Peptides against a protein of PDB entry 6PSE. Designs and how they scored, part 5

Target 1, 78 residues: chain A of PDB entry 6PSE
Amino acid sequence: PSEEEEYARLVMEAQPEWLRAEVKRLSHELAETTREKIQAAEYGLAVLEEKHQLKLQFEELEVDYEAIRSEMEQLKEA

## One batch from the design tools (peptide; made by RFdiffusion4, then SolubleMPNN)

Design b1_p8_7_s2 (from b1_p8_7, 3 letters changed)
Fold by OpenDDE base, seed 4:
Structure b1_p8_7_s2 (fold): chain B 78 residues (1-78), chain C 78 residues (1-78), chain A 8 residues (1-8)
Amino acid sequence: as target 1 above (78 residues)
Amino acid sequence: as target 1 above (78 residues)
Amino acid sequence: SFLKALLE
């Protein structure tokens, strides 16, 4: 039997006291995992926003660079 | 009483059948939330890596820009 | 985004 099947069997055969303890355990783990999920999402979103801002800055710098490059090229060709 | 206290009371007073159902529900939600957490983490990591690469590109462009800017400045001052 | 959806 798979671990999942064994666990299912355990749950079916378990006494109420064990079941209550398991509900408590699972509730705790769910809460913890939920917090971690949210934290990961928030962090990822922050990084995404930072990346977006960086991209905008990069594009602005590219424009400035091309302007100077073009000016320099014109000066050198003259 | 808080919702948490009410839930705790429900668990304490619940019949085994309800408890087994609750274990199943919580297990499902935990599994789902865990998958979502991992997905969020993976996505965030990907964005972080993209941001890092973009930062490196940006810094390289800054160097190039400053080089041209400096050259242009020297030409103008001469 | 997916991240925003996860926060909701």
Scores: peptide ipSAE 0.237, ipTM 0.855, DockQ to the pose 0.839
Fold by OpenDDE base, seed 3:
Structure b1_p8_7_s2 (fold): chain B 78 residues (1-78), chain C 78 residues (1-78), chain A 8 residues (1-8)
Amino acid sequence: as target 1 above (78 residues)
Amino acid sequence: as target 1 above (78 residues)
Amino acid sequence: SFLKALLE
């Protein structure tokens, strides 16, 4: 039997005291994992926003660079 | 009493059938939340790497821009 | 985005 099947059997055959302890354990793990999920999501979102702002700045610089490059090219061709 | 206290009381007074159902529910939620946490972390890491690469490209463009700007300024001052 | 969906 798989670990899943063994665990399922354990739950089915468990005494109330074990079941209450398992509920407590799972509740604790769920709370911690939920906090970690939210933290990871918030961090990722912050980085995404920073990347977006950086992309905008990069595109503006590209425009400015092309303007100067074009002017310089004209001067060199004269 | 708080929601936490009410839930704790419910667990303490619950029948085995309810406890088994609660273990199943919590196990399912924990599994889903764990997957979501991992996905969020992986996505955030990917964006962080993309931002880093973009920053490097931006800095390279700044150097190139300053080089052309300086050359142009010299030509205009001559 | 996936991240925004997780936060909502």
Scores: peptide ipSAE 0.239, ipTM 0.854, DockQ to the pose 0.815
Fold by OpenDDE base, seed 1:
Structure b1_p8_7_s2 (fold): chain B 78 residues (1-78), chain C 78 residues (1-78), chain A 8 residues (1-8)
Amino acid sequence: as target 1 above (78 residues)
Amino acid sequence: as target 1 above (78 residues)
Amino acid sequence: SFLKALLE
């Protein structure tokens, strides 16, 4: 039998005291996992914003670089 | 009374049938939240890797730019 | 974005 099926049987045959403890355990894990999810989302957004700013800087530098490169190439061809 | 205290009282006074249903509900929400957490983490890691690659490209371009800029400045001073 | 949706 799968772990899921075995767990389901345990829940069905459990006494109220065990069930209350399980509710408490699951509630705690859910709260913790929810917090971790939010933290992951916040971190991801921060990185995304940093990446965006870096992209803007990169594009600006590319424009400046191509301007100088083109001028240099013209001078060398003269 | 806080919602947390009210919920705790409900759990203590609940019948086995309600408790089993609550275990099922919480298990489902935990599974869903866990999946979402993992998805958020995976997305964040992907963005982080993209940012890292962009940073490397940016630094390489900076080196190239400074080389050309310096050469151009020398030529203009001659 | 997906991340913003998770925060809401």
Scores: peptide ipSAE 0.231, ipTM 0.853, DockQ to the pose 0.958
Fold by OpenDDE base, seed 2:
Structure b1_p8_7_s2 (fold): chain B 78 residues (1-78), chain C 78 residues (1-78), chain A 8 residues (1-8)
Amino acid sequence: as target 1 above (78 residues)
Amino acid sequence: as target 1 above (78 residues)
Amino acid sequence: SFLKALLE
């Protein structure tokens, strides 16, 4: 049987004391995993915002670069 | 009493049938939250890599821009 | 975004 099937059987046959302990364990793991999920989301959002600002700066620099490049090209061709 | 204290009391006084149902519920929520955590982490990593590549491109453009700017300044001052 | 939805 799979580990999942064995676990399911254990839960079905378990005494109340084991079940209470398992509820406590699962509650703790859920809380921990939830915190980790939120942290990952917050980190990802921060990086996304940084990337967005960087993209804006990059596009602005591209405009400035093309302007100077064009002017330089005109000066050299004249 | 806090919701946490009330829940703890409920778990202590609960019948096996309720406890088994709660184990099932918590297991499901843990699995779901775990998947969401992984998805958030994967997304964050992807954005981080994109930001890194963009930063490299930006720095390269800055070098090119400063080179042209300097050359232009020299031409205008001469 | 997905990230914002996770935080809400």
Scores: peptide ipSAE 0.234, ipTM 0.854, DockQ to the pose 0.863

Design b1_p8_7_s3 (from b1_p8_7 with E1S E4Q)
Fold by OpenDDE base, seed 2:
Structure b1_p8_7_s3 (fold): chain B 78 residues (1-78), chain C 78 residues (1-78), chain A 8 residues (1-8)
Amino acid sequence: as target 1 above (78 residues)
Amino acid sequence: as target 1 above (78 residues)
Amino acid sequence: SFLQSLLE
């Protein structure tokens, strides 16, 4: 039997005291995992914003660079 | 009483059938939340890598830009 | 976004 099947049997045959303890354990793990999920999401959003701002700066610099490059090329070819 | 205290009382006074159902519910939610957490983490890592690559490109462009800017300035001041 | 949906 798989561990999952074995666990299911344990739950099905368990006494109330064990079940209450398991509810408490699972509730705690769920709370922790939920906090971790939220933190991961918040962190990801922050990085996305940073990347977006960097992209805007990069595109602005590209425009400036091409302008100077073009001017330089014209001066040298004159 | 807080909702948490009320829930704690429910668990403490619950019958085995309710407790087994609650274990099942919590197990399901934990599994879902865990998957979401992992997905968020993976997504965040991907964005971080993209940002890092963009930063490298930006820094390279800055070097190129300053080189041309300086050359242009020298030519104009000559 | 997916990330935003996790915060809601």
Scores: peptide ipSAE 0.548, ipTM 0.875, DockQ to the pose 0.972
Fold by OpenDDE base, seed 1:
Structure b1_p8_7_s3 (fold): chain B 78 residues (1-78), chain C 78 residues (1-78), chain A 8 residues (1-8)
Amino acid sequence: as target 1 above (78 residues)
Amino acid sequence: as target 1 above (78 residues)
Amino acid sequence: SFLQSLLE
């Protein structure tokens, strides 16, 4: 039997005291996991914004670099 | 009474059939939330890696840009 | 955004 099937059997045969304890355990884990999910999402969004700002700076530098490179190339070829 | 206190009372007074259903509900939500958390973490790591690679490219371009800029400045001042 | 949807 799979772990899922064994757990389902345990829940089916459990007494009310065990079931109440299990509800408490699961509620705690759900709250904790939800908090971790939110933190992960917030962190990801922050990194995404940082990457976007860096990309804008990079693209600006590329434009400036190509302008100078092209001017230098023309001077060397003259 | 707070929602937390009301829920605690509900669990305390609930019959086994309700408790089993609540265990099932909470297990489902926990599994779903866990999956979302993992997905958020994986996405955040991917963006972080992309940002790191972009930063390396940016720093390399800055070095090249300053080299050409300095050379051009010297030529103009001569 | 997927990440934004997790905060809603």
Scores: peptide ipSAE 0.546, ipTM 0.875, DockQ to the pose 0.972
Fold by OpenDDE base, seed 5:
Structure b1_p8_7_s3 (fold): chain B 78 residues (1-78), chain C 78 residues (1-78), chain A 8 residues (1-8)
Amino acid sequence: as target 1 above (78 residues)
Amino acid sequence: as target 1 above (78 residues)
Amino acid sequence: SFLQSLLE
């Protein structure tokens, strides 16, 4: 039997005291996992913002670079 | 009483059938939240990699820009 | 976004 099937049988055959303890355990794990999910989401959003700002800086530098490159090319052709 | 205190009392006074249902509910929510946490983490890592690649491109362009800028400055001084 | 939806 799979671990999931064994766990299901345990839940069906368990005494109330075990079930109450299991509810407490699962509630704790859910709270912890929820916190971790939120932290991961917040971190991801922060990195997205950083990437966006970097992209803006990059595009600005590209414009400046092309301006100088074009001027240099014109000077070489003269 | 807080919702948490009321919930705690419910768990203590609940029948086995309710407790089994609550274990099932919490297990489902935990599985779903865990999946979301993992997806958030994976997404954050992907964005980090994209930002890193962009940073490398930006730094390369900065080097090229400074080279042309310096050459242009030298020509203007001559 | 997906990430924003996780915070709601």
Scores: peptide ipSAE 0.547, ipTM 0.875, DockQ to the pose 0.972
Fold by OpenDDE base, seed 3:
Structure b1_p8_7_s3 (fold): chain B 78 residues (1-78), chain C 78 residues (1-78), chain A 8 residues (1-8)
Amino acid sequence: as target 1 above (78 residues)
Amino acid sequence: as target 1 above (78 residues)
Amino acid sequence: SFLQSLLE
């Protein structure tokens, strides 16, 4: 049997005391994992925003660079 | 009593059938939340890498821009 | 976004 099947059998045959302990364990792990999920999501969103702002700055600089490059090219051709 | 205290009391007084159902519910939520946490972490790391690469490109463009700007300034002053 | 959906 798979680990899942063995665990399912354990739950089916367990006494109330074990079941209460398992509920407590799972609740604790769920709370911890939920906090970690939220933190990861918030961090990812912050980095995404920073990347977006950087992209805008990059595109602005690219425009300015092309303007000067074009002017320089004209001066060299004259 | 707090929601936590009420839930704790519910678990203490619950029948085995309820406890088994609660173990199943919590296990499902934990699995789902764990997947979401991992996905969020992986996404955040990918965005962080993209931001880093963009920053390098930005800094390179900034150097090139300053070089042309300086040359242009010299030409205008002559 | 996926990340935003995790916070909702």
Scores: peptide ipSAE 0.545, ipTM 0.875, DockQ to the pose 0.951

Design b1_p8_7_s4 (from b1_p8_7, 3 letters changed)
Fold by OpenDDE base, seed 5:
Structure b1_p8_7_s4 (fold): chain B 78 residues (1-78), chain C 78 residues (1-78), chain A 8 residues (1-8)
Amino acid sequence: as target 1 above (78 residues)
Amino acid sequence: as target 1 above (78 residues)
Amino acid sequence: SFLEELLK
């Protein structure tokens, strides 16, 4: 039997005291996992914003670079 | 009484059938939340990698830009 | 976005 099947059997045969304890345990784990999920999401959004800002800076530099490159090319051809 | 206190009382007074159902509910929510947490973490890591690659490209362009800028400056001063 | 939905 799988661990899942064994657990299901345990729940089915458990006494009320064990079940109450299990509800408490699961509630705690759910709360913790929910917090971790939120933190991960917030972090991801922050990094996404940073990446976006960096991309804007990069594109601006590309424009400046092309301007100088073109000017340099013209000077060398004259 | 807070919702938490009311819930705690419910758990305390609940019959085994309700408790088993609650264990099942919480287990399901925990599994779902765990999956979401993992997905959020994976996404965040992917974005972080993209940002890192972009940063490398940006730094490389800065070097190239400074080289041309310097050359241009020298030509204008000659 | 996916991340925004997780924050709801």
Scores: peptide ipSAE 0.527, ipTM 0.873, DockQ to the pose 0.974
Fold by OpenDDE base, seed 1:
Structure b1_p8_7_s4 (fold): chain B 78 residues (1-78), chain C 78 residues (1-78), chain A 8 residues (1-8)
Amino acid sequence: as target 1 above (78 residues)
Amino acid sequence: as target 1 above (78 residues)
Amino acid sequence: SFLEELLK
């Protein structure tokens, strides 16, 4: 049997005292994992914003670069 | 009493059948939240890599831009 | 976005 099946059997045969302890354990782990999920999401959003700002700067530089390139090309053709 | 205190009282007075159901519920929520945490972390890593690649492209363009700018300035000063 | 939904 898988670990999941063995765990299910353990829960089915467990005494109330063990079950209460398991509820407490799982509640704690859920709260901790939820905080970690939120933290990961917040960090990801921050990086997305940084990437977006960098993209805007990149696009602005591309425009300026093409302007100078075009001017240079005109000078060489004159 | 807080919701947390009321929940703690409920767990203390609960029958084994309710406790087993609660273990199942919490296990499911923990698994789901864990998956979401991992997905958020993986997404954040992917965005970091994209941002890094964009930064490299930006720095390359800055070098090319300064080269053309310098050449243009030399032409105007000659 | 996916990340925004996780924060709701």
Scores: peptide ipSAE 0.524, ipTM 0.873, DockQ to the pose 0.971
Fold by OpenDDE base, seed 3:
Structure b1_p8_7_s4 (fold): chain B 78 residues (1-78), chain C 78 residues (1-78), chain A 8 residues (1-8)
Amino acid sequence: as target 1 above (78 residues)
Amino acid sequence: as target 1 above (78 residues)
Amino acid sequence: SFLEELLK
């Protein structure tokens, strides 16, 4: 049997004391995992915002660069 | 009592059938939350890489911009 | 976004 099937059988045959302990264990793991999920999401959003700000700066620099490039080209042609 | 204390009391007084159902519920939520955590982490890493690549491009453009700016300044001074 | 949905 798979580990999942063995676990399911264990749960079905378990005494109340074991089941209560398992509920406690799972509740704890769920709380920790939920916190970690939230932290990961918040961090990802922060990085997204930073990337967006960087992109805006990059686009502004591209505009300035093209302006100078164009002026330089005009000076060379004259 | 707090919701946490009430839940703890519920678990202590619960019948085996309820406890087995709760183990199943918590196991399901843990699996889903774990998947979401992993996905959030992977997404965050991808965005970090994109931001890094953008930063490299930005720095290259800054170098090119400064080169043209300097040349333009020299032409104006001459 | 996916990340925003995880925070809801």
Scores: peptide ipSAE 0.524, ipTM 0.873, DockQ to the pose 0.960
Fold by OpenDDE base, seed 4:
Structure b1_p8_7_s4 (fold): chain B 78 residues (1-78), chain C 78 residues (1-78), chain A 8 residues (1-8)
Amino acid sequence: as target 1 above (78 residues)
Amino acid sequence: as target 1 above (78 residues)
Amino acid sequence: SFLEELLK
């Protein structure tokens, strides 16, 4: 049987004391994992925003660059 | 009492059938939350890499921009 | 976004 099946059997055969301990363990792990998920999501959103701001800056610089490039091109061809 | 204290009491007073159901519920939620955490982390890493690449492009454009700007400045002052 | 949904 898979580990999942073995675990399921353990749960079915377990005494209340073990089950209570397991509920506590799982609750703790769920809380930690939830915190980590939230942290990961918040971090990702922050990076996404930073990327967005950088993209805007990049696009602005591209506009400025093309303006100077065009001006330079005009001067060179004149 | 807090919700946590009430839940703790429920767990302590619960019958084995409820406890087994709770273990199953918590295991399911933990699995889902873990998946979401991993997905969030992977997404964040992808965005981070995109941001990094964009930053490199931006820095390269800045170099090019400064080169043209400097050249233009030299021409204007000459 | 997916990340925003995770924070709900």
Scores: peptide ipSAE 0.526, ipTM 0.874, DockQ to the pose 0.960

Design b1_p8_8_s1
Fold by OpenDDE base, seed 5:
Structure b1_p8_8_s1 (fold): chain B 78 residues (1-78), chain C 78 residues (1-78), chain A 8 residues (1-8)
Amino acid sequence: as target 1 above (78 residues)
Amino acid sequence: as target 1 above (78 residues)
Amino acid sequence: SFFEKLLE
């Protein structure tokens, strides 16, 4: 049987004391995992914002670069 | 009493059938939350990589821009 | 966004 099936059987055959302990264990793990998920999401949002700001700066520089490039080309052709 | 204290009391007084159901519920929520955490981490890494690549492009453009700027300045001063 | 949904 799979580990999942074995675990299911364990839960079905377990005494109340074990079940209470398992509820406590799972509650703890859920709380931890939830905090980690939230942290990951918040971090992701921060990185997205940083990337967006960088993109804006890049686009501004592209505009400035093209302006100078064009001016330079005109000067060379004159 | 707090909700946490009330829940703790419920767990202590609950019958095996309720406890088994609670184990199942918590296991399900833990699995879902774990998947979400992993997805967040993976997507976060992807965004970081995109940001890094953008930064490299930006720095390359800065170098090119300064080169043209300098050349332009020299031409105007000559 | 994807991350915002995870915070709901």
Scores: peptide ipSAE 0.619, ipTM 0.874, DockQ to the pose 0.881
Fold by OpenDDE base, seed 1:
Structure b1_p8_8_s1 (fold): chain B 78 residues (1-78), chain C 78 residues (1-78), chain A 8 residues (1-8)
Amino acid sequence: as target 1 above (78 residues)
Amino acid sequence: as target 1 above (78 residues)
Amino acid sequence: SFFEKLLE
C-alpha cells in the first residue's frame, strides 16, 4: 500500500491518545508552514516593489537617453 | 478563555470520531498551505530573475548614456 | 497580486 493508504489506516485504527497527539503535531506543522508561506509572500511583494521602482528608473533613463541621442543626431546632421 | 485554550479543551474532550475528522481536516489544510508556500517561493524566484535582468539592462543603458553625455559635453566645450 | 492573495 502507498504511504497515504497506510497513514489512513493508522488514523482509522488509532486510539484517542494517538489521535490527540496527531492533532497537536499537525497543528504545529500547519502553523509553521503558514508562517513560512507568509514570509515567502511578504518577500515576494518586496521584490515586486523593487522591480517596479527599477522599471520606473529605467524608463526615466530611456527618456533622457533618447533626448540626448536626438540632440546628437541633429548636431551630426548639421 | 482564549480561542486556543478552548480548542485545546475541545481536543482533550473529543470523541475518536471527531478526532479522526480533525486529523483529516488538518492534513488537508497542511497540504494546501504547503502547496501555496511552494508556489510563493517559485514565483518569488521568477520575480527575482526578472529584476536581475532588468538591472542588467539598466546598467547597460547607463553606460551608453554616459558615453553620449560625455561626447556631447566635449562637443559643447569646443 | 498573487502574493497579496496569499496573505489574506
Scores: peptide ipSAE 0.620, ipTM 0.874, DockQ to the pose 0.892
Fold by OpenDDE base, seed 2:
Structure b1_p8_8_s1 (fold): chain B 78 residues (1-78), chain C 78 residues (1-78), chain A 8 residues (1-8)
Amino acid sequence: as target 1 above (78 residues)
Amino acid sequence: as target 1 above (78 residues)
Amino acid sequence: SFFEKLLE
């Protein structure tokens, strides 16, 4: 049997004391994992915002660059 | 009592049938939350990489911009 | 966003 099947059987045959301990263990792991998920999401959001701001700055610079490039081109052609 | 204290008391006084159901519930939630955490981490990494590439492009453009700006300044001052 | 949904 798979580990999952073995675990399922264990849960079915377990005594209350084991079950209570398992509930506590799982609750702890869930709390920790939830915290980690939230932290990952918050970090991802921060990076996304930073990327967005950088994109705006990049687009601004592109506009300025093209303006100077065009002016330079005109001066050279004249 | 807090919800946490009430839950703790419930676990201590619960029958095996409830405890087994709770183990199954918590196992499911843990699996889902773990999946979400991993997905968040993976997506966060992808965004980070995109930001890094954008930063490189931005720095490249800054160099090009300063070169043209400097040339333009020299031409105007001459 | 994806991340905002995870924070709900």
Scores: peptide ipSAE 0.620, ipTM 0.874, DockQ to the pose 0.897
Fold by OpenDDE base, seed 4:
Structure b1_p8_8_s1 (fold): chain B 78 residues (1-78), chain C 78 residues (1-78), chain A 8 residues (1-8)
Amino acid sequence: as target 1 above (78 residues)
Amino acid sequence: as target 1 above (78 residues)
Amino acid sequence: SFFEKLLE
């Protein structure tokens, strides 16, 4: 039997004391995992915002660069 | 009483059938939250890598821009 | 965004 099936049987055959302990365990793990998920999401969002700001700066620089490049090209051709 | 205290009392007074159902519920939520956490982490890493690549491109452009800017400045001053 | 959805 798979671990999942074994666990399922354990839950089915468990006494209330074990079940209460398991509820407590799972609640704890859920709380921790939820916090970790939130932290990961918040971090990801922050990085995404940073990337976006960087992208904007990059695009501004591209514009400035092309302007100077064009001017320089004109001067060289003149 | 707080929701947490009320929940704790509920668990303490619950019948095995409710407890088994709660174990199942919590297991499901834990699995979902775990998947979400992992997805967030993976996507966050991807965004971080993209930001890093963009940063490198930006820095390269800055170098090129400063080179042209400097050259242009020299030409203007001459 | 994906991350914003996770924070809901």
Scores: peptide ipSAE 0.622, ipTM 0.875, DockQ to the pose 0.822

Design b1_p8_8_s3
Fold by OpenDDE base, seed 1:
Parts: sequence; structure tokens; C-alpha cells
Structure b1_p8_8_s3 (fold): chain B 78 residues (1-78), chain C 78 residues (1-78), chain A 8 residues (1-8)
Amino acid sequence: as target 1 above (78 residues)
Amino acid sequence: as target 1 above (78 residues)
Amino acid sequence: SFFEELLR
């Protein structure tokens, strides 16, 4: 049987004391995993914002670059 | 009492049938939350990589920009 | 990486 099937059987045959302990364990793991998920989401958002700001700076530099490039081209053609 | 305290009491007084159902519920939620955490982490990594690539492109453009700027400055001073 | 740690 798969681990999942074995676990299911364990739950079906378990005594109340074990079940209560399992509820506690699962609750703790859920809380921990939830915190991690939230942290990941928050950090991900921060990185997205940083990327966005960098993109804006990049685009600004592109504009400046093209302006100078164009000016130089004109000077060289004159 | 807090929701946490009320829940704790519920678990202590619950019958096996309820406890088994609760184990199942929590297991499902844990699995779902775990998947969400993984998704968030994977997405975060992707964004970090994108940001890194963008940074490299930005630095390359800065080099090119300074080269042209310097050349123009020399031309204008001549 | 922070995200890599979450995937472990």
C-alpha cells in the first residue's frame, strides 16, 4: 500500500488519544506552513517591486542613450 | 475564551468520529497550503532571475551610455 | 536563497 493508504488506515484504527495528538500536530504544521507561505508572498512582492523600479530606470536610460546616439549621429554626418 | 481556547476544548471533548474528520480536514488544508507555498517560492525564484537579468542588461547599457557620452564630450571640446 | 529554502 502507498504511504497515503497506510496513513488512512492508521487514522481509521487510531484511539482518541492518538487522534487528538494528530490534530495538534497537523495544526502546528499548518500554522508553520502558512507562515512560510505568507513570507514567500511578501518577499515575492518586494522583489517584484524592485524589478519594476529597475525596469523604469532601464527605460529612462534607454531614452537618454538614444538621445545621445542620435545627437552623435547628426554631428558625424555634418 | 479565545478561538484557540475554544478549539482546544472542542478537540478534548470530541468523539473519535469528529476527530477523524478533523484529521482529514487538516491534512487537506496542509496539503493545499504546502502547494501554495511551493508555488510562491517557485514564482519568487523566477522573479529574482528576471531581476538579475534585467540588472545585467542595465549595467551593459550604462557602459554603452558612458562610452558615447565620453565620445561626445571629446568631440564638443575639439 | 530564501525561496530555495522554502522548497526544501
Scores: peptide ipSAE 0.611, ipTM 0.874, DockQ to the pose 0.887
Fold by OpenDDE base, seed 3:
Structure b1_p8_8_s3 (fold): chain B 78 residues (1-78), chain C 78 residues (1-78), chain A 8 residues (1-8)
Amino acid sequence: as target 1 above (78 residues)
Amino acid sequence: as target 1 above (78 residues)
Amino acid sequence: SFFEELLR
């Protein structure tokens, strides 16, 4: 039998005391996992914003660079 | 009473049938939340890598820009 | 990284 099937059988045959303990365990794990998920989402958003700002800076520098490069090229060809 | 206290009391007074259903519910929610956490983490890693590559490109361009800027400045001051 | 730790 699969682990899932074995677990299902365990739950079906379990005494109330075990079931209450399992509810407590699962509730705790769910709370922690939920917190981690939220933290991951918030941090991910922050990184996206940082990347966006960096992209803007990069594009601005590209424009400035091309301007100077073009001017230099013209001077050398004159 | 707090929601947590009320829930705890509910679990303590619940019949086995309710407890089994609650285990099933919590197991499902935990599985889904875990999947979402993993997806968020994987996405975050991808964005971090993209930002890192962009930063490298930016730094390379900064070096090139300063080189040309300096050369241009020297020519104008001569 | 933070994200790598979440994947363990």
Scores: peptide ipSAE 0.610, ipTM 0.874, DockQ to the pose 0.897
Fold by OpenDDE base, seed 2:
Structure b1_p8_8_s3 (fold): chain B 78 residues (1-78), chain C 78 residues (1-78), chain A 8 residues (1-8)
Amino acid sequence: as target 1 above (78 residues)
Amino acid sequence: as target 1 above (78 residues)
Amino acid sequence: SFFEELLR
């Protein structure tokens, strides 16, 4: 049998004391995993915002660069 | 009593049938939350990589910009 | 990395 089938059988045959302990364990793991998920989402959002700000700075620099490049080209051709 | 205290009391007084159902519920929620956490982490890594690549491009453009700016300044002062 | 640690 698979691990899932074995676990299912264990749960079916388990005594209340084991089941209560398992509920406690699963509740704890769920709470921790939920916190981690939320933290990941929050950090991901922060990184996205940083990337967005960097993109804006990059595009501004591109505009400035093209302006100077164009002026330089005009000066060299004159 | 808090919701946590009420839940704890419910678990302590619960019958095996309820406990088995709760184990199943919690297992399912844990599996789903774990998948979501992993997805969030993978997405975060992707965004970090994108930001890193953008940073490299930005720094390269800064170098090119300063080179042209310096050349332009020299031409204007000559 | 924070995200890498979450994937462990």
Scores: peptide ipSAE 0.608, ipTM 0.874, DockQ to the pose 0.894
Fold by OpenDDE base, seed 5:
Structure b1_p8_8_s3 (fold): chain B 78 residues (1-78), chain C 78 residues (1-78), chain A 8 residues (1-8)
Amino acid sequence: as target 1 above (78 residues)
Amino acid sequence: as target 1 above (78 residues)
Amino acid sequence: SFFEELLR
């Protein structure tokens, strides 16, 4: 049997004391995992914002670069 | 009493049938939250990599821009 | 990495 099936059987056959302990364990893990999920989401948004700002700076530099390149090309052709 | 205290009391006084149902509920929520956490982490890593690549491109363009700027300045001074 | 730690 799979670990999942074995666990299901354990829950079905367990005494109240074990079940109460398991509820407490799962509640704790759920709380921790929830906090981690939220932190990951918040940090992800921060990184996205940083990337967006960098993209804007990059595009501005591209415009400036092309302007100088064009001017240089015109000077060399004249 | 707080909701947390009330919940704790409920767990202490609950019958085995309720406890088994609560274990199943918490297990399900933990599994879902864990998947969401993993997805958030994987997405965050992807965005970090994208930002890193963009940063490298930006720095390369800065070098190229300064090269042309310097050349242009020299031509105008001569 | 923060995200890598979450995947462990």
Scores: peptide ipSAE 0.609, ipTM 0.874, DockQ to the pose 0.885

